# Ledger of designs, part 192: peptides against a protein of PDB entry 5H65

Target 1, 294 residues: chain A of PDB entry 5H65
Amino acid sequence: QYLERTPLCAILKQKAPQQYRIRAKLRSYKPRRLFQSVKLHCPKCHLLQEVPHEGDLDIIFQDGATKTPDVKLQNTSLYDSKIWTTKNQKGRKVAVHFVKNNGILPLSNECLLLIEGGTLSEICKLSNKFNSVIPVRSGHEDLELLDLSAPFLIQGTIHHYGCKQCSSLRSIQNLNSLVDKTSWIPSSVAEALGIVPLQYVFVMTFTLDDGTGVLEAYLMDSDKFFQIPASEVLMDDDLQKSVDMIMDMFCPPGIKIDAYPWLECFIKSYNVTNGTDNQICYQIFDTTVAEDVI

## One batch from the design tools (peptide; made by RFdiffusion4, then SolubleMPNN)

Design b2_p23_7_s1 (from b2_p23_7, 13 letters changed)
Fold by OpenDDE base, seed 4:
Structure b2_p23_7_s1 (fold): chain B 294 residues (1-294), chain A 23 residues (1-23)
Amino acid sequence: as target 1 above (294 residues)
Amino acid sequence: SAQSQLLQQLLELHRKQEEEEAE
């Protein structure tokens, strides 16, 4: 869409909702830390939540590892099972279920593993080798997803999460509904298991200044703004550095705003009502950060 | 390590199963 550039001073005087193209300098932004800017967003209830930390996942998987896999749930038409017993004093049992496609095991890189009793480290190692992993537990009659506080699907270094509020979990046997049991598309897996997948998003507040006015704009973006997927950034040091470099470019420390590069972006205004208070807010949309224009 | 042993065993299992099914 084409919009003429509008100065911030003019925008600040107008009613919402409207869309604008602007050219402004990034005076400041929040949060300052990248890990704080990455959130999980539900497309249904629209709640934002924190991405679980490794420590949180460790607790969940450690708890899961204390449970003994149910022998009755091993080796079904859907999957072949292998039990491994650790040599520690507790003799921890780990069950790995290899999901079959029409009775045939896919190639390792296309195979979905259901892991019961694995630690985070073990699960991550397996996800790197087999590509797709679902942490599970033994239910009463079937395997079940371990916990929505943990990823429902791990593919490589990507952790896929589901919304606790909007999801209605179904047992693992519902994966039978998938025609293709090799690609393991996250959305398809989620649908089969009754999961509403959460979306990784960058969430930031930008203070924009074009010399005519100052405006705070909200950024919620998955992969367009930085051209970096929010779903991957936390697991990739290079991507993290890239985001940091971009932010430092537009908002360099120790430099006066007069020397800041210009940022071109689209913003939309919208009304927010809190009780008797009506406020106009702004959100960045359909914007890709390009090279700075001085 | 315990983790390496688990991974090796699982990988071996998968390999064997793939071979058996391919025959």
Scores: peptide ipSAE 0.032, ipTM 0.655, DockQ to the pose 0.010
Fold by OpenDDE base, seed 1:
Structure b2_p23_7_s1 (fold): chain B 294 residues (1-294), chain A 23 residues (1-23)
Amino acid sequence: as target 1 above (294 residues)
Amino acid sequence: SAQSQLLQQLLELHRKQEEEEAE
C-alpha cells in the first residue's frame, strides 16, 4: 500500500499503532560491531539469543567426545556406520553414520552424515566436503541429537540452531518420514526431529533525524534490509565488508550529518506498557536500503 | 594430522560405497 511521506515531527505527536513512510538521515546506530548485531530469534516464543561462539561449541563437542558410541545402534536401514579410533593420547572413538536414501547411499554432495565424538574442527571439515552434518549421540534406543546448544544441522559454513524452549526432540529414526533424503532442507529436518528452528536476524537501533525531529527505530531483519542473509554474514568476510560499507555510506565516520545521504524507509509505531507508563516505540519494516537510497 | 587422516578416510569410504552401489 502506498503511503505519503510524513515528517518526524508529525509522527512524534501521533498515537500508536500507525504505519509511516519517512525520509531521514541515519544520525547514529547501535551496536557498532557487526558480530554484536547478529542474533538468533525464535519465531514461536520470540526469544532472542546470542549466536554461540567457537569456544562454546568447543566445550560442547569436547564433552560429546567423551561418550562412547553404542555398537548396537550402528548399521541400520537408515544409515551405514563406520568407526575410527584417533591415534592421539585420548584415543577417541568417532562414529560416522552415512544416511541412505531408500537403502542406497547418495552422492557425496547429497549425503547427510551423523557424527558421534567429533571435535568442532573435524565436524567443520566434514561439512565442507559433504552436503550436511548432524552432531549426534547414542541414546537408549536410538541415535539422538547431541545438544540444542550446538547446531542441529551444518551445511557448508551455515550452522542451523533450534529453540530449547519450543522444541520437543525426537530420535534420529524420525528422519525416515522424509521422502527425499538427498536435499536435506533445514526446515524439513527440523520438523522431522521436533525442532523449532531459530532464525538469524540483524538486530539494530537506528537514530533517525530529518531536521524536524529525532526518533529511534528498531530493526529486526533476516535478509531484506541489506539484501544479505544474516545466516551467512558471520562466516563470510566479503559479506561482512559489504554490510560495513553500507553502514559507512549512510553514517560516515568523521563527517557532519549535513553531508549524510537521505534514507527512505517504512516505520511502524507500537505501544509498550510498563505499569502505568505508556511508551510509543518504532520499528523499521519492509525496507531495502539498496532501493531506498536517494 | 589426525583430523586430516580421518577426513581422508571418510572421503575414501564414501567414494568406494558410491562405486559399489552404482554397479
Scores: peptide ipSAE 0.031, ipTM 0.657, DockQ to the pose 0.010
Fold by OpenDDE base, seed 3:
Structure b2_p23_7_s1 (fold): chain B 294 residues (1-294), chain A 23 residues (1-23)
Amino acid sequence: as target 1 above (294 residues)
Amino acid sequence: SAQSQLLQQLLELHRKQEEEEAE
C-alpha cells in the first residue's frame, strides 16, 4: 500500500485512526535493556506478559519434582517410560516418556520427551540433546502439562509458552491426534493440547523526531523490524549483539541527534481512552530496519 | 536400538546432573 510521507507536525494535528509513512530520527527509546523489551503476547486476549526468568522456572520445576510419577500412567501406546531415582539428597523420582510414532520410537533428533519430575537444569540438558521436551505431571487419568507458567514445549533453547487465560488444557493423550509425531511443530502441539500459544514480541517505545515535531510510537513486533525473531534473541548472544548494534546505529550514544541516521517507517495512530481523557497514540507497523544497516 | 540410544543419553545426562548437584 502506497503512503505518502507525512511530516510529524502534520500527523500530530490529525485525528485517529490513520496510517502514515514517516522519516524521522530516533531520539531515544525505552526500555534500554533488550531483555526488558522482549515480552509474551497473546494473539487472542492481547495480554502482554513477562518472559519468565530462570528463577521462576526453577521454582516451578522444583515444585513439580516433589511429586511422584504415577506408575499407572507409564508405558502407554503413545509413549514408553523410563523411571529413575536420583542418588543425591533429594532422592527424586524422574520419569521420562518417549513419545512413539505409530508405535515406533523415532530417532533421537525427532523424539518428543515428556519429562516428569525434572529440574530446570535437567530439562534444559535434555532439550539440548533431544528434539523436543514437554514438562508434564501425573494427572488422575493421564499425563498433563505441568504448568502454563512454564514452557509447554522446549526445543533446544527455544521456550514455547501458552496463555493461561485463553488455553483450555487437554491431556497428553491428545497428542495422538497428530498424524506426524516426528516434527513436533509448536503450533500443532499447542492445538492438540488446547493451548493458545503466546508470541514473543519486542515491545519498545520510540521517541521520533523529524525536525518538525516529536512523537512517541510503540513498537510491538515479533520478527520484522529487526529481522530477528524475538523468540530466539534472549537465548542467542549473537542475536542480542545484533539488536544492540542496530539500536546503537539509530541512536548512537555520545553523539548529537543531528548526526543520527534517518529512520523510515510506517506508523498508525489510534485512540486510547483513559477515563474521560482521549489520547492519540502511535504504533510502528510493517517496518524493517535491516536494510538501513547495510 | 533407538530406545537404547535415548536411554543411554538420558542416563548419562542424569549422572552428570547428580554429580553437579552433589557438589
Scores: peptide ipSAE 0.071, ipTM 0.767, DockQ to the pose 0.013
Fold by OpenDDE base, seed 2:
Structure b2_p23_7_s1 (fold): chain B 294 residues (1-294), chain A 23 residues (1-23)
Amino acid sequence: as target 1 above (294 residues)
Amino acid sequence: SAQSQLLQQLLELHRKQEEEEAE
């Protein structure tokens, strides 16, 4: 924050790791499509993965719907259960478990639903009517999270995912450890269930040019750079438009770079070894551009 | 639709339970 501006030509000659404040133009960026730039990042193992598509989730929930809810796991001290049998030819059974707070059902808008055998469409509809939804399946002795390849928690339009590598899943009864069973904070739910929550991040590569030199800088940011949460952008058209507008402002199509606005940001250099090759890479950090645009 | 019916049933169930517990 107290760094003086350093020209890119000077930065390119220096060893890593170091931090810099720069003023440069965004010559180009990748990927060009917003939906391609939103990823899931594990804060523990640092693996990046794609946000599952609707089709992927459909398959997971369809598979889950082929399993019959275990009657022995219904109606515990933690939740009240209701079972429906669909009237279609398949006769699919769906179990919904309403999680109680100290033995009492909370208000509908504060209630956590555990859904067993629901389709994606049904789950999404329920998440709009109730505060929170967890897709589950019948385990041997307790309900369990359905699949970490699907959201472990859905709140409205927000899908919360967990890391398969770093998570050690615990059964649903571990939600009893939560004192307040009304707010259903994602991090608290994750902790109770042994889940390492993934973070939505914008992942982009910027080509920066200040007239003295050109370098590529990596952007991995959840909500600071655009002042827009990566977790919400995919489900909100207005937020998508805002991000697109910001990118178009800094890197307008069809005009020369001389007319581009200046971007001020912080970058850090770091060493990367690829086989026998050692190279210096750069990452953008602690940078907000939205305040300058608005 | 079947999905709509399920949703309504769930909502009604929750409402009834809330009322019973409030008494």
Scores: peptide ipSAE 0.032, ipTM 0.661, DockQ to the pose 0.010

Design b2_p23_7_s2 (from b2_p23_7, 13 letters changed)
Fold by OpenDDE base, seed 2:
Structure b2_p23_7_s2 (fold): chain B 294 residues (1-294), chain A 23 residues (1-23)
Amino acid sequence: as target 1 above (294 residues)
Amino acid sequence: SAQSQLLQQLLELHRREEEEEAE
């Protein structure tokens, strides 16, 4: 869609909602720390959540590890089970369930593991050897997802989370609905288990200045703006550096704004009611800066 | 067999972890 450039001074005088193409300098942005800018967003209820810290996950998995796996739920048509008893941890029992494809165990790089009673460390190690890991617990009649406060699916270093508000969890046997039990697409797994998957997003506030006016614009973006997935950035030092470099390029510290590069982007205005006050806010959309920098 | 391979991999991972915890 083509939009002509509009100066900020003109935009600031117009009613919402409208869409604009702008050319402005990034005077400042918040939060300054990348870690603080990555959130989880629900596409249905639109709630923003913090990405859980490893310490938070440790607590959840430690609590799960206090429960003994139910022997009656082991070795079904869906999965083969193995119990591991620790030698050094007072005989802690961990159950690992290997999900089968049409009754046959797949290769490790295609295999989904259901882990019951595992620690974060153990789960992470398993996720490096197998395709996917789902933390589970013994329910009344079936295995169930452990906790939506933890990832429902771990693939390598990527943690997939679900929305507590919008999800209606179903038991693990619902994975039988998946015809192909080798690829383990997160959305398919989520659908089978009644999970509304959360999206990793960059959440930032930009102060934009084109010399005619100044406005604040909200950025909520998964992978378009930086051309870097928000889902991967927290676990990849190189990606973090790349984002930092991009931000430093547009908003370099220690120099005057006159020397800042111009940022071209799309913004949309919208109305927000706060009590009796009606405020116009702005959001960046459909904008890629990485391609413009290269 | 696939079962044997997966089990072996699992056991190896647990073994390593226990060794690391003991150190």
Scores: peptide ipSAE 0.104, ipTM 0.760, DockQ to the pose 0.012
Fold by OpenDDE base, seed 4:
Structure b2_p23_7_s2 (fold): chain B 294 residues (1-294), chain A 23 residues (1-23)
Amino acid sequence: as target 1 above (294 residues)
Amino acid sequence: SAQSQLLQQLLELHRREEEEEAE
């Protein structure tokens, strides 16, 4: 945690791996757009993937809404089912399954809903009123998660995603393994359903300049750097504005770098080998910019 | 709207069930 400040020129001459404390100006960063900087990261396979857009989710849920809920899968020991039929010409059927805790229906603020046939808009509305929502579909013998391309769990405005590569999905009845069916911790839900949760991360490349040298440092951070959760930023305009303001503060457009504020951060060097090429790369770690603003 | 009706119905159903469970 405590390191002496090292100039970039000295760092650039040293072998990896090492950790450094630096004070530098943010000359530039990529990507410039916030939505491009927020990714999903798998802690197991380490693959980075894009956060699905609303349009992508709309398609998935619209497709799900065309499927008729299986009556045989309704009203189990795990959940009570309610069916709603739309008044439109199609007569779309939506099944909502209220997960019970030891046979008792929880209060709305503790209730997990399994939604079958809901649109994105409907699901979002429900997620704001109930504790959690899982989009599901009727399988052959049990309800199943609808699609890993969509959230496996929605809590308020937070969409939890799973890794398609690493997950081995289990049926909804595996939620019975959860002793506490009121808190609905995402990791617990994921474990029960065989899902490897993806982590929201800010992914950026910073070009840092302290006047002695210039280096590029990679940022992959979930909530520490901006003190803003990557998992919430895309769904909150105020948080988006905050991130934009921070970046504009450190790297203001149209202004010379001499006027840029200093950024204090920790970076670690590491070796990357691509075939015959050996390169030293740098990553920002254990850094909070909010502390520098105060 | 259809969406609002769905939400209202579901919330009402849940509420009623909560009341029944509380009795």
Scores: peptide ipSAE 0.038, ipTM 0.674, DockQ to the pose 0.010
Fold by OpenDDE base, seed 1:
Structure b2_p23_7_s2 (fold): chain B 294 residues (1-294), chain A 23 residues (1-23)
Amino acid sequence: as target 1 above (294 residues)
Amino acid sequence: SAQSQLLQQLLELHRREEEEEAE
């Protein structure tokens, strides 16, 4: 819907909730580091959590590698299994299960691998050559997802995570419910395994100034604001540079605010109540900076 | 490296099965 521009001084005097179109300068923003602004968001419980670091994943996969694959769970109607014994001092057993489509093994670019006992490095290498990888472990009667603290699905450089609070995990054989076992859509895989998928989001606080007033606006966005997916930015140097360039354009370091470009965006106000204290907060919505630069 | 060897072996195994199923 079309909204007329409203000055910040007028907005600051009005009750919530309301929607506004504004033209303002980005005086400052936080956090300043990109990796600190990317979070995981649950669409069901709305919990925000940090993206796990490589060190966190190393620990999880190292623990998983201490467990020997169960021979009884290998080579089912759903998947063909291959065993690798490492030549290191530990002689670690790694099981790779190739998921079949109607009893036929797909091509490598369409293939889902279930990895049991692999390290982070090994899993990452496999995800670069095969369509999809799921870290798994041997359960009592079936393979199971290894750990929701790690990705439930890896596609190329994209790590898909699930919500520990909202998910009710089901065993790997539930992948049989998928009619198409070639595309491996993350949402479909999640549904089959009882996972509520988390969403990558940019989380930032903008201080906006139009010369009539100053207000802070909250940004939580997956791919609209920068026209860059939050799910890809942490693993792509070029995308990181692009985001940094955009932020430097609107808020250049060492330059006075009078020289800053104008940002046109939509904000909505909402009430936050803490006991007897009522506060009005603001959130940016339906805004793309590439289209709103004036 | 051991990791590189694992990847090559797994890729080769998959390729062989692809060829067998395509025949």
Scores: peptide ipSAE 0.039, ipTM 0.672, DockQ to the pose 0.010
Fold by OpenDDE base, seed 5:
Structure b2_p23_7_s2 (fold): chain B 294 residues (1-294), chain A 23 residues (1-23)
Amino acid sequence: as target 1 above (294 residues)
Amino acid sequence: SAQSQLLQQLLELHRREEEEEAE
């Protein structure tokens, strides 16, 4: 629907909910650091959580590496297993399970690996050579996902996470339900294992000023606003620089706001109850800024 | 065979990891 441009001073006087088209300058934004703006969002329960850091993952995988793979769970109709004993002083047992497609092992570029007892470094190296990697552990009767605090699926540099609250984990043998065991689509893997996938999102607060008024607008977006996927930005320096460049263009440091470029965007107002107080908040939606910057 | 190729790749990765840890 066509929306006429509305000045901020008029918007600030109106009741919610409503949708607006605005033209304003980005006076300021928070958080200032890009890595702080990238979160994981559950599409079901809508909880926001932090993306785990390397140190967090190290701890999880180190703990997993203290467990010995169960011999009884090796070499099933679903996968062929290889045990590796490290030559270092730790002498760890690492089990790698190669998932088969109709009883046949695929090529590396189509192969899903189940890793049991691997370190973060080992898992990352494997994810660069094979199509997909799932960190697992030995359960009572079957292999199981290691921990939802870690990725349930790693493809290249992309870490796929699941919601702890909404997921009801199923054992690895449920991958048998997948007809196609070569593409390893994250959503299909998640469905088979009872996982609700989390979505990477940019979460920011913009202070917008059009000279008539000032308002704060909330941004939660996965890939439309910057035309850069939130799922890839943390692992790509060039993408990080691009986002920083966009933000610096709209909010240049050391320059007066009068010289700032105009930002055109859509915002929606909504009511929020905080105790006994009702507040009107604003959210940016259906907006792409990259086309105006590049 | 596909299995042989995958195994060789795995062994190579582990070998390099062990060498890096020893340095």
Scores: peptide ipSAE 0.102, ipTM 0.761, DockQ to the pose 0.012

Design b2_p23_7_s3 (from b2_p23_7, 12 letters changed)
Fold by OpenDDE base, seed 4:
Structure b2_p23_7_s3 (fold): chain B 294 residues (1-294), chain A 23 residues (1-23)
Amino acid sequence: as target 1 above (294 residues)
Amino acid sequence: SAQSQLLQQLLELRKKWEEEEAE
């Protein structure tokens, strides 16, 4: 837990793996754009993937909206269904399924909706009114998750994604396995549906310089470093501005590094083998950026 | 009933959306 501060020059000479506490200036970082730094990480296969763009989601939900809900799958013991037809020329059918808890419908703030045939806009609006929304489609015998390329669960402005590689999707009726059908914990929902949830992470490479040496450290962090959840930052302008301000503070453009504030952080070294080449790499861990610069 | 309340809320939302689409 507690480590003495070690200069970078000393660290660069040591074998891995080790943990260090350092004080250094952020000479540079990449990627520069916030959106590019936010990724989805699978805790199982460790694959990093991009967060889907709004346009991608639009396409997925538009495609889903072209499919007619199966009447046979409406109004089960698990959910009550409401169907309506849009007023547009195509007469798009939308199915909203209200998940019941032991046969009883919960209040809106505790209610999980299964949405079939909804647009992104409609789904988002529903998620702002109700507790949770799952985009679904009609399967052969049951409702199924629409697409893992889209969120499997939407809560407010938070989109929860699953790993396509590691997930083995189960039908919606598996939500019956949940004892508590009011809180709709994402991990529980994921488990019930056979989904390996992806984690939002900030992914950045920091070039650190303390005057004695320079090293690159990898940052993969969900909510500790900035004290801002990676899962929320893309949907909140204020949070985005906050992250940008933090980065600009530590690495201001057009200013000499001598004027940069000091960053205190923990880094761990580890070995990476690429063929015959053995390299020591560094990763930032257990670090929260302080707003107050000492 | 809870069902009636949820349904009413949904219908109200849908009505608003339809109105917005018509504009």
Scores: peptide ipSAE 0.292, ipTM 0.858, DockQ to the pose 0.012
Fold by OpenDDE base, seed 1:
Structure b2_p23_7_s3 (fold): chain B 294 residues (1-294), chain A 23 residues (1-23)
Amino acid sequence: as target 1 above (294 residues)
Amino acid sequence: SAQSQLLQQLLELRKKWEEEEAE
């Protein structure tokens, strides 16, 4: 794991693939806006996806709210159901299903709610009160996950998403396979429902300069680089400020690069073929910068 | 009962939401 420090000018002359330890200044980075750097990554198919915006989710849940809950699917051995009609002009039918643990309803802080016909606002409010929320719809024979374009699980402010490509959705009754129906571990829920969970990742391009040369390095990281989970940063202002502070520290605005702090990191080179052209690219790996933040 | 407690909590939340929307 130990690598000698190599100047960028030397790295730029070498063939890929190789691993390097470098000391360089962060001349610039892209994207500049944090929300643009957070993506969803599938660990199986490796597709990168945008995190759905609130507006996107609103549309999905509004569409779902137009559907009437099926009475036949209420009150099973797995869950107890409560149905109500909203008092607004539309008079939406909303179904809340409380998942039971061995026939017993858990406390609110341990309770999984299945929400049918809820709006984004309602779902978010429920997720702040109860442990977990799953948006669902009435299927033919069972409740089903509403839409993989929306979170399959919401816990507090954390939205858990699944990969459309790799997931093979199963009906909600498959939650019966879970022995522990109190903690509602996202991976366990995903597995029960046939979902491949997506991972939140920071995706950035760093322009690094050590005075001997300049290269661009790709960063794809979930929680190591900043020591901040990408899964939480979008919903936490303090975490966002922390990331911004880190980036401002390494790439301070309004001053010359000569005054920038040195960044020590590991990069690996790899070959990329774009049509007829072969190029060498670089990726940052196994690097934590948060430890250097005073 | 646990069910009663959960339901009550839900109903309280709903009531608050409806009041907020009415404003």
Scores: peptide ipSAE 0.292, ipTM 0.857, DockQ to the pose 0.012
Fold by OpenDDE base, seed 5:
Structure b2_p23_7_s3 (fold): chain B 294 residues (1-294), chain A 23 residues (1-23)
Amino acid sequence: as target 1 above (294 residues)
Amino acid sequence: SAQSQLLQQLLELRKKWEEEEAE
């Protein structure tokens, strides 16, 4: 889209909603730490939530590990089951279910594992070897997803989360509806299990200054702004470094704003009601910094 | 077979984990 450049001073005088193209310097931004800017966003209810920390997941999986797998739910037409007792002090039972494709077990690189009673460490190790892992528990009549507070699907280093508010969980046998039981597309798995998948997003507030005025703009973006997926950045040091470098480029430490590069971006204004007060807010949209540095 | 392969891989992982716990 094409918009004429508008100075911030003019924008600040206008009513919302409107769209603008601006040229401004990034005076400051928050949060300063990258990991604090990565959130999970529901595309349906639009709630934002924190990405669970390892400690949070440990608790969930530890709790799940206290429950014994139901023998009656093992070895169905959908999956073959292997169960063992750990040799640790707790002697917990762990069940691993290998999902079959049309009655045939796939190769490890195409295999979906349902893990029951596993720890975070074990689950992560499994996900590094097999294609996909779903943490599950024994329900009354079928295996069920363990907890939406934990990933519903783990593929390598990618943790897929679902929205608790919008999801209506279905039992694991609903995976039978999937025609392709080898690729394990997250969206397909989610649909089969009644899960609304959450999206990783960067959430930041930019303070923009073009010399005519100062404006705060909200950024919520998954992969366009930095040209880096928010879903991968937390698990990749190189990607983290790249984002940090970009931000340092716009906000060089130890130098005055006069030396900052110019940023071209699109912002939209919108009205927000805060109690009895109405205010105009701004959001960055359709912007890629790599292409918009002047 | 695919089944034997998967099972063996799982058992190998388990063995490795047990060894790590013993260390």
Scores: peptide ipSAE 0.294, ipTM 0.857, DockQ to the pose 0.012
Fold by OpenDDE base, seed 2:
Structure b2_p23_7_s3 (fold): chain B 294 residues (1-294), chain A 23 residues (1-23)
Amino acid sequence: as target 1 above (294 residues)
Amino acid sequence: SAQSQLLQQLLELRKKWEEEEAE
């Protein structure tokens, strides 16, 4: 994609929608805290939601742990089940289901676990040992996903979430539709279970100034802008530091804007109606800062 | 067997959790 540079003053006079290439300084941005800028986005309904806090997940899994696994749903052609009763938690029952590939159990590094009655801590520990974990509950005729407010799939430190609005959940036996039951690709799992997967995105508002004008541009990006996945940044201190360093580079505190580096990026304008008011908004797109720093 | 391996790994984790909860 090629566009000639357009000064902000010219852009501000034009009707939307249009695409522009700009060169501007990042005067300011919000939110200032990285954890506040990471959201979950639905690619279908385009709703944004917060990444659930650990406390929120604790509540969900604690509630799930109050339910007793249904014995009649254990040990199917799809999975082998192991159940036990905890010693110090009033006899809480936990069921772990090992998903089989064509009737054969895979190695731990390829194994999907279905968990009933597990706490967040237990689930996280399991996800560190096995390839994937799905929190489930006993339905009437089959195991079902526990709650879309919690991850539908956990792989290591990555939590995969689904859209409540767009998803039409199907029972666990629908995993049978997967030919390969070893890789456990999140999108494939989601499709099998009728889940529309949410995307981790960086959400920020940039105030851009090129000396001719000032405009605010919205940033919603998963992994291109920073060349850092939004899905991993919350769980990796080094990645967090990297993002912070990038933002500090473009918008250093205590320094005059004249000394700021130039940012080259693409922005698109679009119309927004708020009641009786029509306004033009701007969004950053197809931009990588690592390549566009001047 | 793969089943034996998975079960063993699970039981080891369970044991650790129970020990931690008892402390």
Scores: peptide ipSAE 0.298, ipTM 0.860, DockQ to the pose 0.012

